Peptides against a protein of PDB entry 1ZZD. Designs and how they scored, part 124

Target 1, 109 residues: chain A of PDB entry 1ZZD
Amino acid sequence: FQVVNPYLLRDLVDLGIWDEGMKQYLITQNGSIQGLPNVPQELKDLYKTVWEISQKTIINMAADRSVYIDQSHSLNLFLRAPTMGKLTSMHFYGWKKGLKTGMYYLRTQ

## One batch from the design tools (peptide; made by RFdiffusion4, then SolubleMPNN)

Design b2_p29_3_s3 (from b2_p29_3, 18 letters changed)
Fold by OpenDDE base, seed 5:
Structure b2_p29_3_s3 (fold): chain B 109 residues (1-109), chain A 29 residues (1-29)
Amino acid sequence: as target 1 above (109 residues)
Amino acid sequence: EAEKLIEEKKALWEKNPELFEKEAEKELN
């Protein structure tokens, strides 16, 4: 399923700040961009009303490399939860495994 | 806060891949 709002994705790409790191950040933040210092306030305000996806849903979506992240209001509550570290580690674990596979593929081309 | 944490962990794990596995296993188990 889609984790990232397609319009948000477009805007982040236009800003030139979209990358794998940003994707993982959004996954850990349940799609929220409110905490990003390199995002204009105008954009934050635009997506402030986006419904927050549950942490469990975000985690499930992160398992698929093709998944895009959507924003949700519950993200702020999640950031205050002590489980942020665990969530981050889980997402990066999947990401790192994906990178290893990808790098292997690129080297063999 | 989350962004900073992610960046710090990413930098740490890139420089020390052995720590990544240990921490990942700790969190996943």
Scores: peptide ipSAE 0.018, ipTM 0.355, DockQ to the pose 0.196
Fold by OpenDDE base, seed 2:
Structure b2_p29_3_s3 (fold): chain B 109 residues (1-109), chain A 29 residues (1-29)
Amino acid sequence: as target 1 above (109 residues)
Amino acid sequence: EAEKLIEEKKALWEKNPELFEKEAEKELN
């Protein structure tokens, strides 16, 4: 399922830097390109808000099973200030959207 | 500990989804 913004994917392809290595990196970074040395700063600035996008949006993207960056077994979610309520809500929302076994890892920033 | 709590609430949610839908929407936005 999709974990990366489709416009980001397009831009990476246009830059000619989209490959298996890039794909794996983005999977581990939940779509963040901030740590990539071969990405122009302008592009990093454009997509710096990846970490700030709605977790609901991420879950929706995953639930749609759109294949831009396919996470094989798990969806990794990153939260800046996780609370028990938010974690529970995310779990239930994911469940409702059909991600019965898709969400395993919740990480903090 | 958190996992256990989630599983318990999950059971409740499946029986009474209306109790959590509004809360989930609020928390995820």
Scores: peptide ipSAE 0.015, ipTM 0.353, DockQ to the pose 0.542
Fold by OpenDDE base, seed 3:
Structure b2_p29_3_s3 (fold): chain B 109 residues (1-109), chain A 29 residues (1-29)
Amino acid sequence: as target 1 above (109 residues)
Amino acid sequence: EAEKLIEEKKALWEKNPELFEKEAEKELN
């Protein structure tokens, strides 16, 4: 299966840091470049995996969509290793942001 | 059941949201 985003691959090649070692690293990290010290932060922000996108950002976007749609909408979150504390915090934050539907789909890695 | 626990906590959140904000910010990225 595809582990590395093709656009990310291009950018890593352009940076001159793509090699077999990098490939193996990304495989073990499920495509994440967040832990690489030799990658610019801008690229790390651009190529966050679904597991690395800010939960608050996702909740904020859901709250923003609620302003424009009159139908029920789903909140989909992807968590690598959810804890009860994290889940509770997500629900609290969603509540604080005025979400009425709440979390409908939770995906775990 | 996690959902039931969360519903019970909503009453606490409404009364004292500031008590939970710091923990939420710590848990979320």
Scores: peptide ipSAE 0.052, ipTM 0.702, DockQ to the pose 0.631
Fold by OpenDDE base, seed 1:
Structure b2_p29_3_s3 (fold): chain B 109 residues (1-109), chain A 29 residues (1-29)
Amino acid sequence: as target 1 above (109 residues)
Amino acid sequence: EAEKLIEEKKALWEKNPELFEKEAEKELN
């Protein structure tokens, strides 16, 4: 599963092609739009170079329900080299933002 | 292991909200 990049979501909405089917597609493709024929090439090139946004930004958007995820009440965290301290900090931040009832999924990349 | 720790802390903070503020200040500052 994958958290949808919020900027990509905006662009897909602006193109008028965002729907539940698109959401499920992106989840199965780890957020990649490279295989979509109805997306302009310039957007494919742009998001090819986009690795990730800050975890804080993801948490903020999840709290505001502005990020689409595969599960209704979960928070997906992707870390290259996670430490217990970093994970704890993210938990604290999520808690303050009202994500207390959410499930936490930790993934390494 | 990390997920277990998170769930334990959630349960702790729900019962003791005052502990959350103390720990949050230490960790996020």
Scores: peptide ipSAE 0.014, ipTM 0.359, DockQ to the pose 0.117

Design b2_p29_3_s4 (from b2_p29_3, 17 letters changed)
Fold by OpenDDE base, seed 1:
Structure b2_p29_3_s4 (fold): chain B 109 residues (1-109), chain A 29 residues (1-29)
Amino acid sequence: as target 1 above (109 residues)
Amino acid sequence: EDEKKFEEKKEEWEKDPKKFEEEAEKNLL
């Protein structure tokens, strides 16, 4: 599968920090740049993996889509390290945003 | 396993919505 986003690759090259070490790091980190000290925060915010995107953001996006989709639409949520507290919060937030008829699928890393 | 636990908890919450709200408010994202 595609480990490195092609646009991220371009930006890392433009920063002059792309090398074999960076490539191996990204492979090990499943494409995440969040732990890199030499990457500007604006790029970290831009290039979040599916495991790093805010669950609130994902739920908000799903709520926006639910206006145009029937009840058979499924919501896929990605959590690197879920807790029951986080799951409870996600369920409640989704409920308050009007996703009562949606189907929830949890994916963990 | 986490998905199964979550679905079991959702079934519990559907039976007692007030309990659900109390638990959820303690764990806001």
Scores: peptide ipSAE 0.025, ipTM 0.417, DockQ to the pose 0.219
Fold by OpenDDE base, seed 3:
Structure b2_p29_3_s4 (fold): chain B 109 residues (1-109), chain A 29 residues (1-29)
Amino acid sequence: as target 1 above (109 residues)
Amino acid sequence: EDEKKFEEKKEEWEKDPKKFEEEAEKNLL
């Protein structure tokens, strides 16, 4: 079941761009507003979906947690449209960051 | 499909770590 982020809904209403068309667009785009030309970039950055978060950011967060435990937390990655090159880079970057465990779970959309 | 390809590549990278680095660097995040 798909749910629109309530804070996003509020901000879209405040912008005066919320309507049935916008609702349908979000459904089609799985909650993403990245493709909307009439939305400020700051809002796009704020409301990135789990599929749009930088993979480096995810890996950095995992590496940061690993400093405080014997083994790295399980690395869970979310990719909207993974490519072979992207997967390779993610794996390499994780290794360079000194993750003690490899990729545990990969979720794709 | 990409996951399957990735697992196949892991086996290749275990044999040739340099190839892994080269492929990773060309596809910066």
Scores: peptide ipSAE 0.023, ipTM 0.436, DockQ to the pose 0.286
Fold by OpenDDE base, seed 2:
Structure b2_p29_3_s4 (fold): chain B 109 residues (1-109), chain A 29 residues (1-29)
Amino acid sequence: as target 1 above (109 residues)
Amino acid sequence: EDEKKFEEKKEEWEKDPKKFEEEAEKNLL
């Protein structure tokens, strides 16, 4: 099942663009509003789906907080279309950032 | 399936760090 983020729903209602068509659009777009021309960029930036977040950003965030977590914590990465090359790159980048845990949990759409 | 493939590849990279770096640099994010 797919659910709309309640805060996104609120903001779309506030914009006056929420209707059945918008609902169906979001369903077909897996919750993404990036393709909507009538949505402010600020909202697009705020409501990036898990598939639209930069993997580098996720790795950077993990590296930053890794000093406060034990090595049992794993890094969860989300890829819409994973390739071995992308996985290699993420592994290398994570290594360069000094991630203590070599454990990556990959989630794919 | 993708996780398994990644883990298998990771084992290969651990055996040859130089190859790992070369492959990673070719596929930068």
Scores: peptide ipSAE 0.027, ipTM 0.399, DockQ to the pose 0.207
Fold by OpenDDE base, seed 4:
Structure b2_p29_3_s4 (fold): chain B 109 residues (1-109), chain A 29 residues (1-29)
Amino acid sequence: as target 1 above (109 residues)
Amino acid sequence: EDEKKFEEKKEEWEKDPKKFEEEAEKNLL
């Protein structure tokens, strides 16, 4: 099972910080690099896990896809720390974006 | 259970790394 995206692996190698310790760290962190002090913020922004991506961004991406396909893909939202406020906001935001099927899956960590 | 689903999504990304990269790039916007 590959925990690390191959492009992320490449970038970490290019940074000269990839080693067995880094590999084990990423395994324990479920692929997250957000906590690494020696990784540029730009890479952290690029390689966010599904739990780290803004749900607003996820909804935008899903909405964009739905415009170009006959059937909207099922929207999956991943919330690490869900609140009622966040859930409600995401629900209405998805609705406002005109998702055909709306929010189908909501996942919490 | 939700962790399993996250891992499944990760496996999907590993199968289609280009799609993952495109999604990641969109996240920067």
Scores: peptide ipSAE 0.027, ipTM 0.238, DockQ to the pose 0.028

Design b2_p29_4_s1 (from b2_p29_4, 16 letters changed)
Fold by OpenDDE base, seed 1:
Structure b2_p29_4_s1 (fold): chain B 109 residues (1-109), chain A 29 residues (1-29)
Amino acid sequence: as target 1 above (109 residues)
Amino acid sequence: MEEKKLEEELKKKLEEELKKAAEEADLLS
């Protein structure tokens, strides 16, 4: 199960490049936009840092809500009973955490 | 408080697209 960052979705929509093809690309790339030629470098730089920090924060927070990672080297999340509202709120929290601190947040499992 | 209002507006605006993306991702995972 993969979650899309709502801020990334907003920026892609604002650029007018969001479509079914883009959605499928992000799914196969686990949310990464680094390989997209039609995305400004400024956005790539922003989401490069935010992606790593926010995803780790979200993983740790979601782990308290009956989630697991299928592989230790993967960022894929599996939620037992996910709701869209919950997932969106988690991304907002992760985004804020990444922007404000600029550091990884990890806790022991 | 203003930030919270903006976040709520964004949630409402993007909820449908986010839901579709998540459902498709689940099928491929």
Scores: peptide ipSAE 0.017, ipTM 0.307, DockQ to the pose 0.019
Fold by OpenDDE base, seed 3:
Structure b2_p29_4_s1 (fold): chain B 109 residues (1-109), chain A 29 residues (1-29)
Amino acid sequence: as target 1 above (109 residues)
Amino acid sequence: MEEKKLEEELKKKLEEELKKAAEEADLLS
């Protein structure tokens, strides 16, 4: 499933760079802000997405489960300090639980 | 390929949710 942090949009608004162009950029880049030069590195690290790891690896590792799951769910998880490792683990867990095409909403406490 | 199909489905879902989130953010701004 996909990981989306809704607070990203708020942070972009706070930075004063949110506009229709930015909206389209995020859609085109699948939520990634890594390519934005005017965004602090801290935010780039904070909002690293599952797409910024090997998507092929993720899909291949979950392929056996994905072909037998037709469920689409949305799950909200709250993490104190999300790391890439934790995101990966949660992605796999969500996949096993039938979040094949579901959304994983990551929020920090 | 199944991998490509799955990737496209996930991308589509993400795009849809981003659109919704953006609209909500605009509403709350």
Scores: peptide ipSAE 0.018, ipTM 0.304, DockQ to the pose 0.022
Fold by OpenDDE base, seed 5:
Structure b2_p29_4_s1 (fold): chain B 109 residues (1-109), chain A 29 residues (1-29)
Amino acid sequence: as target 1 above (109 residues)
Amino acid sequence: MEEKKLEEELKKKLEEELKKAAEEADLLS
């Protein structure tokens, strides 16, 4: 199964485009939104980096299963001034939060 | 590639751990 980035999920919901079709699309695209025509380019650019970090993190976490950053960042602040550091922090925070309190899982059988 | 093979193996291990964590936290649905 795949773990959906919680921030991406929220943004897709806020855009009103989250549905079963979108879910299946993300499953087949391994979490990438780059091919979605109904997503603003700004979000594609943002989550392109997030996706890259996620893929790298999955590999790294599988090797070292203790990669977590205990930081909380405002999404609004992040979107206004996105940096690689902020993206990384949000990603790790999202993973940590998802493991503890809930993260949306895309299941592939 | 060896890199891709390693990635797949590591991904499987991570998925197993995530599954265990989700089950422990009662997050599976």
Scores: peptide ipSAE 0.015, ipTM 0.233, DockQ to the pose 0.024
Fold by OpenDDE base, seed 4:
Structure b2_p29_4_s1 (fold): chain B 109 residues (1-109), chain A 29 residues (1-29)
Amino acid sequence: as target 1 above (109 residues)
Amino acid sequence: MEEKKLEEELKKKLEEELKKAAEEADLLS
């Protein structure tokens, strides 16, 4: 199954509404936040077009040294062996720079 | 300084949640 989108997770944490209950809710709703009354509509609109990342994909990204996104700050992180910390930093940077499109990762071969 | 502190705190929270998610995924695989 899919995990919570890391950018969405960041936004929910920022809103101060992230907890175990929220996590379970999102899992049961396949990552949808549309039914959450305490989430701003603008955020709901933003994530309508964002597809979630499977947990398997997240794990694979953490284990792979390949470059998954083309953000300059993130490139530096993926030139090294990725760690969970680096992955978090990458996603955090992406969030801060407004990278909230449906496609966060590109397989640049 | 306050903005940076907040950023670091939120980053830490995000990291913890991502770790938990990854661990749960491993258990289910």
Scores: peptide ipSAE 0.017, ipTM 0.303, DockQ to the pose 0.018

Design b2_p29_4_s2 (from b2_p29_4, 13 letters changed)
Fold by OpenDDE base, seed 5:
Structure b2_p29_4_s2 (fold): chain B 109 residues (1-109), chain A 29 residues (1-29)
Amino acid sequence: as target 1 above (109 residues)
Amino acid sequence: MEEEEKLKEELEKLEEKLKEEAENADLLS
């Protein structure tokens, strides 16, 4: 079965960037947040896993490219809306748990 | 598609949990 780290979603919500577009983006990116421009690098580092793959590879493997393209445009517009003031005031949850687990998404047989 | 569907389902489950825990109605808006 598959397990998603709940702190990843919480952190994205706290960043104020979670919406339907972001959800679809993550699905097409296999849970990776590495391609998000307004996510702090520390958070990206926190959620790196051994299953992390390149964005190019993820895009190539995506079954529905139309959804990816559409959501990427919508996401880009949305990500331009947040202010730097909002980003700096954001609280990140699950850092301690994130460091312990070292993963945002786990697949088990 | 199979992996994407599984991820979608897990994310939706987490969304529901967060909504239940959320004090503000607009957290996920």
Scores: peptide ipSAE 0.110, ipTM 0.683, DockQ to the pose 0.016
Fold by OpenDDE base, seed 4:
Structure b2_p29_4_s2 (fold): chain B 109 residues (1-109), chain A 29 residues (1-29)
Amino acid sequence: as target 1 above (109 residues)
Amino acid sequence: MEEEEKLKEELEKLEEKLKEEAENADLLS
């Protein structure tokens, strides 16, 4: 599932740049504001999506995903004792691969 | 595409909440 920070919308509204076009842009950009020229860098730094994490983190998550790919049941194991890192990895992987089942369990916990 | 729809729904929900909270000014014009 996608989690949207409610303060992001508030900040965009406060900047006076929120409109239907902006909304559609965010949707197509998976919630990323990094490409917006009229958004302060500070705000960009504040609001990172799962796609905007550091390269190091991406690599780490990719390494973790290899385990998930090999073990379809690994997703269930991660849900038993999720760390923030694991949750991020699952979110990223779930978003990319459309793992609704895994995300569903996260919602139910 | 399905994930985009979910994001859309979340954003729309947030918009609705902000509209409800707007008392002195229409922030979502």
Scores: peptide ipSAE 0.101, ipTM 0.654, DockQ to the pose 0.014
Fold by OpenDDE base, seed 2:
Order: structure tokens, then sequence, then C-alpha cells
Structure b2_p29_4_s2 (fold): chain B 109 residues (1-109), chain A 29 residues (1-29)
């Protein structure tokens, strides 16, 4: 099964704007953040809608995050994961961008 | 309604996961 891209939430937390109100806003807007004035355009372009990824992909991402913190070259291995074959080109692009942002966020905290 | 409920459930699930991670990394205040 597929779930919401976890990096959307992480990016909103990084911006310091995630709370119960924001959660309800996203629900009512079907995952769109286009109407948020305090979100950078880059993130709006990335998360025009909530892109879903498989649970398996999320597990792999979690594992890769830990490895990436310790090993800077782990990202390439993650991008070669079998789950990538299930993604459309556009979904893959958005997922890749989200992953990079999430990795950066975790490393800087 | 059904799609909104699904989105709500997924966001709550992700929020819980991030809270668990934040206990170690202080990602959420």
Amino acid sequence: as target 1 above (109 residues)
Amino acid sequence: MEEEEKLKEELEKLEEKLKEEAENADLLS
C-alpha cells in the first residue's frame, strides 16, 4: 500500500509551521500547500499535491537516512532500490527532491 | 469525505513516527 510522502511533513516541521491547524488545513486542501504564504516556492513546486509512496519505500528511506548520516555516499544505493521501478518519472523526481531535503534536515539537526 | 479521512489517517501516522524520531533528535518541539 501507499502512504503520504513523509518529507512533506518534515519540510513543514523544518519551516516551523507544522501544528494541528496546519494538519487540518492540509486535510481540507487535499494535501495542497499552494495557498500557504509562508512556504517557499520551491516546496510548493515539489508538493503541489501529496505524492504517495509505498510503505516499503518509507522503510527503505528510514534505513537510508540512518546510513546517510554516517555514510555520505549511501544515497546512490537508495536510488537503485527496486521500489524505484514502481514510480513514474514525475513521482520519482518529486520523491528524489523530497529525500534530499529530508536528508539535509536530519543532518543539520 | 473518504479521501479526507484517508489523508488524515496517513498524516497522523506520519506525525506519530516523527514524534518517535524527535524523542531522540528533538525534531518536534
Scores: peptide ipSAE 0.108, ipTM 0.674, DockQ to the pose 0.015
Fold by OpenDDE base, seed 1:
Structure b2_p29_4_s2 (fold): chain B 109 residues (1-109), chain A 29 residues (1-29)
Amino acid sequence: as target 1 above (109 residues)
Amino acid sequence: MEEEEKLKEELEKLEEKLKEEAENADLLS
């Protein structure tokens, strides 16, 4: 299997939020984008992995979300703030790309 | 640590592919 969905990186670039800080964040999060505040929820749902689902369950069971929350807040230091108009346009564009190929990739890889 | 390194390498490979695509299709500034 491939470690990273290639369309994830493309979508982050399209959103204008990809940089070295974002890359380092993803590395520490094992490819999870769930903690990214400037990513549309639909994209987060699209790129959910079995790992992310299991981690969410573990976190909920432990009742300790503080570490995850802290990471999410620290990420804001590295995120550029896109305009609402740009974010909306990129959201739809990324969503369409994900629907075309992303789900198939997730099934086979 | 090993998983992080693998992920790093994979992301770097994908970055390179996107740069190549940008040169051909102007996808990146």
Scores: peptide ipSAE 0.120, ipTM 0.689, DockQ to the pose 0.014

Design b2_p29_4_s3 (from b2_p29_4, 17 letters changed)
Fold by OpenDDE base, seed 1:
Structure b2_p29_4_s3 (fold): chain B 109 residues (1-109), chain A 29 residues (1-29)
Amino acid sequence: as target 1 above (109 residues)
Amino acid sequence: EEEEKLKEELEKELEKKLEEEAENADLLS
């Protein structure tokens, strides 16, 4: 599944540009705000790397089992007392690990 | 006010999805 960054959501609300149309746009663009003309470039730069994918997808993309195990253990820790903050951190942690692994394999292929 | 309501509803939806994702990921481990 796709998740929109909660901080991005806050910033869009603060800009007064959040509505159902914006929500649907983000869904169709896989969370990317790069194509939005009414978003400041500073925010585009800030969220450039926050192109979020599902944890399941990240795990499946991780060809390295060590990365898979590390993510799985992290997920278990966050599930003990799930809060919005912890779930967000879990998602970003998984993404970060997935990106590092992906970039490694891209360089070796 | 309406924008804040939309934000809160989306955050609730995201939390549910993240919880489901976490559970599914745990099953894969």
Scores: peptide ipSAE 0.017, ipTM 0.301, DockQ to the pose 0.016
Fold by OpenDDE base, seed 5:
Structure b2_p29_4_s3 (fold): chain B 109 residues (1-109), chain A 29 residues (1-29)
Amino acid sequence: as target 1 above (109 residues)
Amino acid sequence: EEEEKLKEELEKELEKKLEEEAENADLLS
């Protein structure tokens, strides 16, 4: 399934802008915050959408704040095709890199 | 659940390979 970055969710909560409307917006935008006017540009530059992530990974990192949509059929297709699988992993790597950068960014503020 | 475990394993393997290949790549841009 597709999941919103758990650290992004935390940052949105810290900004005081997390609500049901924001949740629905992120679902519609596949986790992208680029179109949000009330999000600092630094966060937009820091975070990137992840399209595919394992359920276990999300559960471990996001706990009760996880926002996800069912993309099981798409995920299965990506895993079955080597090229699509690599693309999925690329998105996942981008997420992890974003997490590391995000943690650093938060420490420097 | 068994299918999810398989997905996780595959994601982990592919991630490891991609990390090795993606040095100096900016995937956040």
Scores: peptide ipSAE 0.016, ipTM 0.292, DockQ to the pose 0.063
Fold by OpenDDE base, seed 4:
Structure b2_p29_4_s3 (fold): chain B 109 residues (1-109), chain A 29 residues (1-29)
Amino acid sequence: as target 1 above (109 residues)
Amino acid sequence: EEEEKLKEELEKELEKKLEEEAENADLLS
């Protein structure tokens, strides 16, 4: 299982190819787009160079970077009662708020 | 085993988020 990159999700929506079939495809293919014929090669190359983030890595990154998330109420709730759903939400929130580098590269040491 | 359980839970949450984004995409179309 590979977590779907939120940037990839955005790009698929922007291409107008996001639907229920695409959702199921991504789930079954562990987030890989390499087999999609309707995705531009440029986009495939882009995400090919982006390191595949394992589920464990994403969870660890979300936990490590929780202090960088600019969402006080959600952060406080997360810290008090962390759940998988909250970690996922934080990941998407970080993306939506433009924490591109922070969410993928910055980690607490 | 714990990692597998975590993956299963993550998959369920991911599916929910993907559904939300799909709904949003439909609204923007």
Scores: peptide ipSAE 0.020, ipTM 0.308, DockQ to the pose 0.021
Fold by OpenDDE base, seed 3:
Structure b2_p29_4_s3 (fold): chain B 109 residues (1-109), chain A 29 residues (1-29)
Amino acid sequence: as target 1 above (109 residues)
Amino acid sequence: EEEEKLKEELEKELEKKLEEEAENADLLS
């Protein structure tokens, strides 16, 4: 399964452009908003930057077994009984670590 | 402590928005 980034969701809702069509678009685009015409460029730049940092961080973290195990353990706790709170916490932690989403880790486990 | 408070506030806000704007938006098949 795929999880919506809560920060992205918040921003899209605040813009008043969140709907079922947007949801399906994000699914097909793997969470990318770069192609959306009704999203401000500032927001695109923000998530682009976060994505670039995230990829670098993921690679670095994957190289460190101890860090990877820690993340894996945390993700496993969230995956057992996903709730909005748990997902928010996961993404918050991921964001703090420079991750755009925890989705990459979900697919690699 | 501050981080936890911010998380709780965000969770509450997002839950409300999800209920109003879209059902089951957080988990996708």
Scores: peptide ipSAE 0.015, ipTM 0.263, DockQ to the pose 0.017

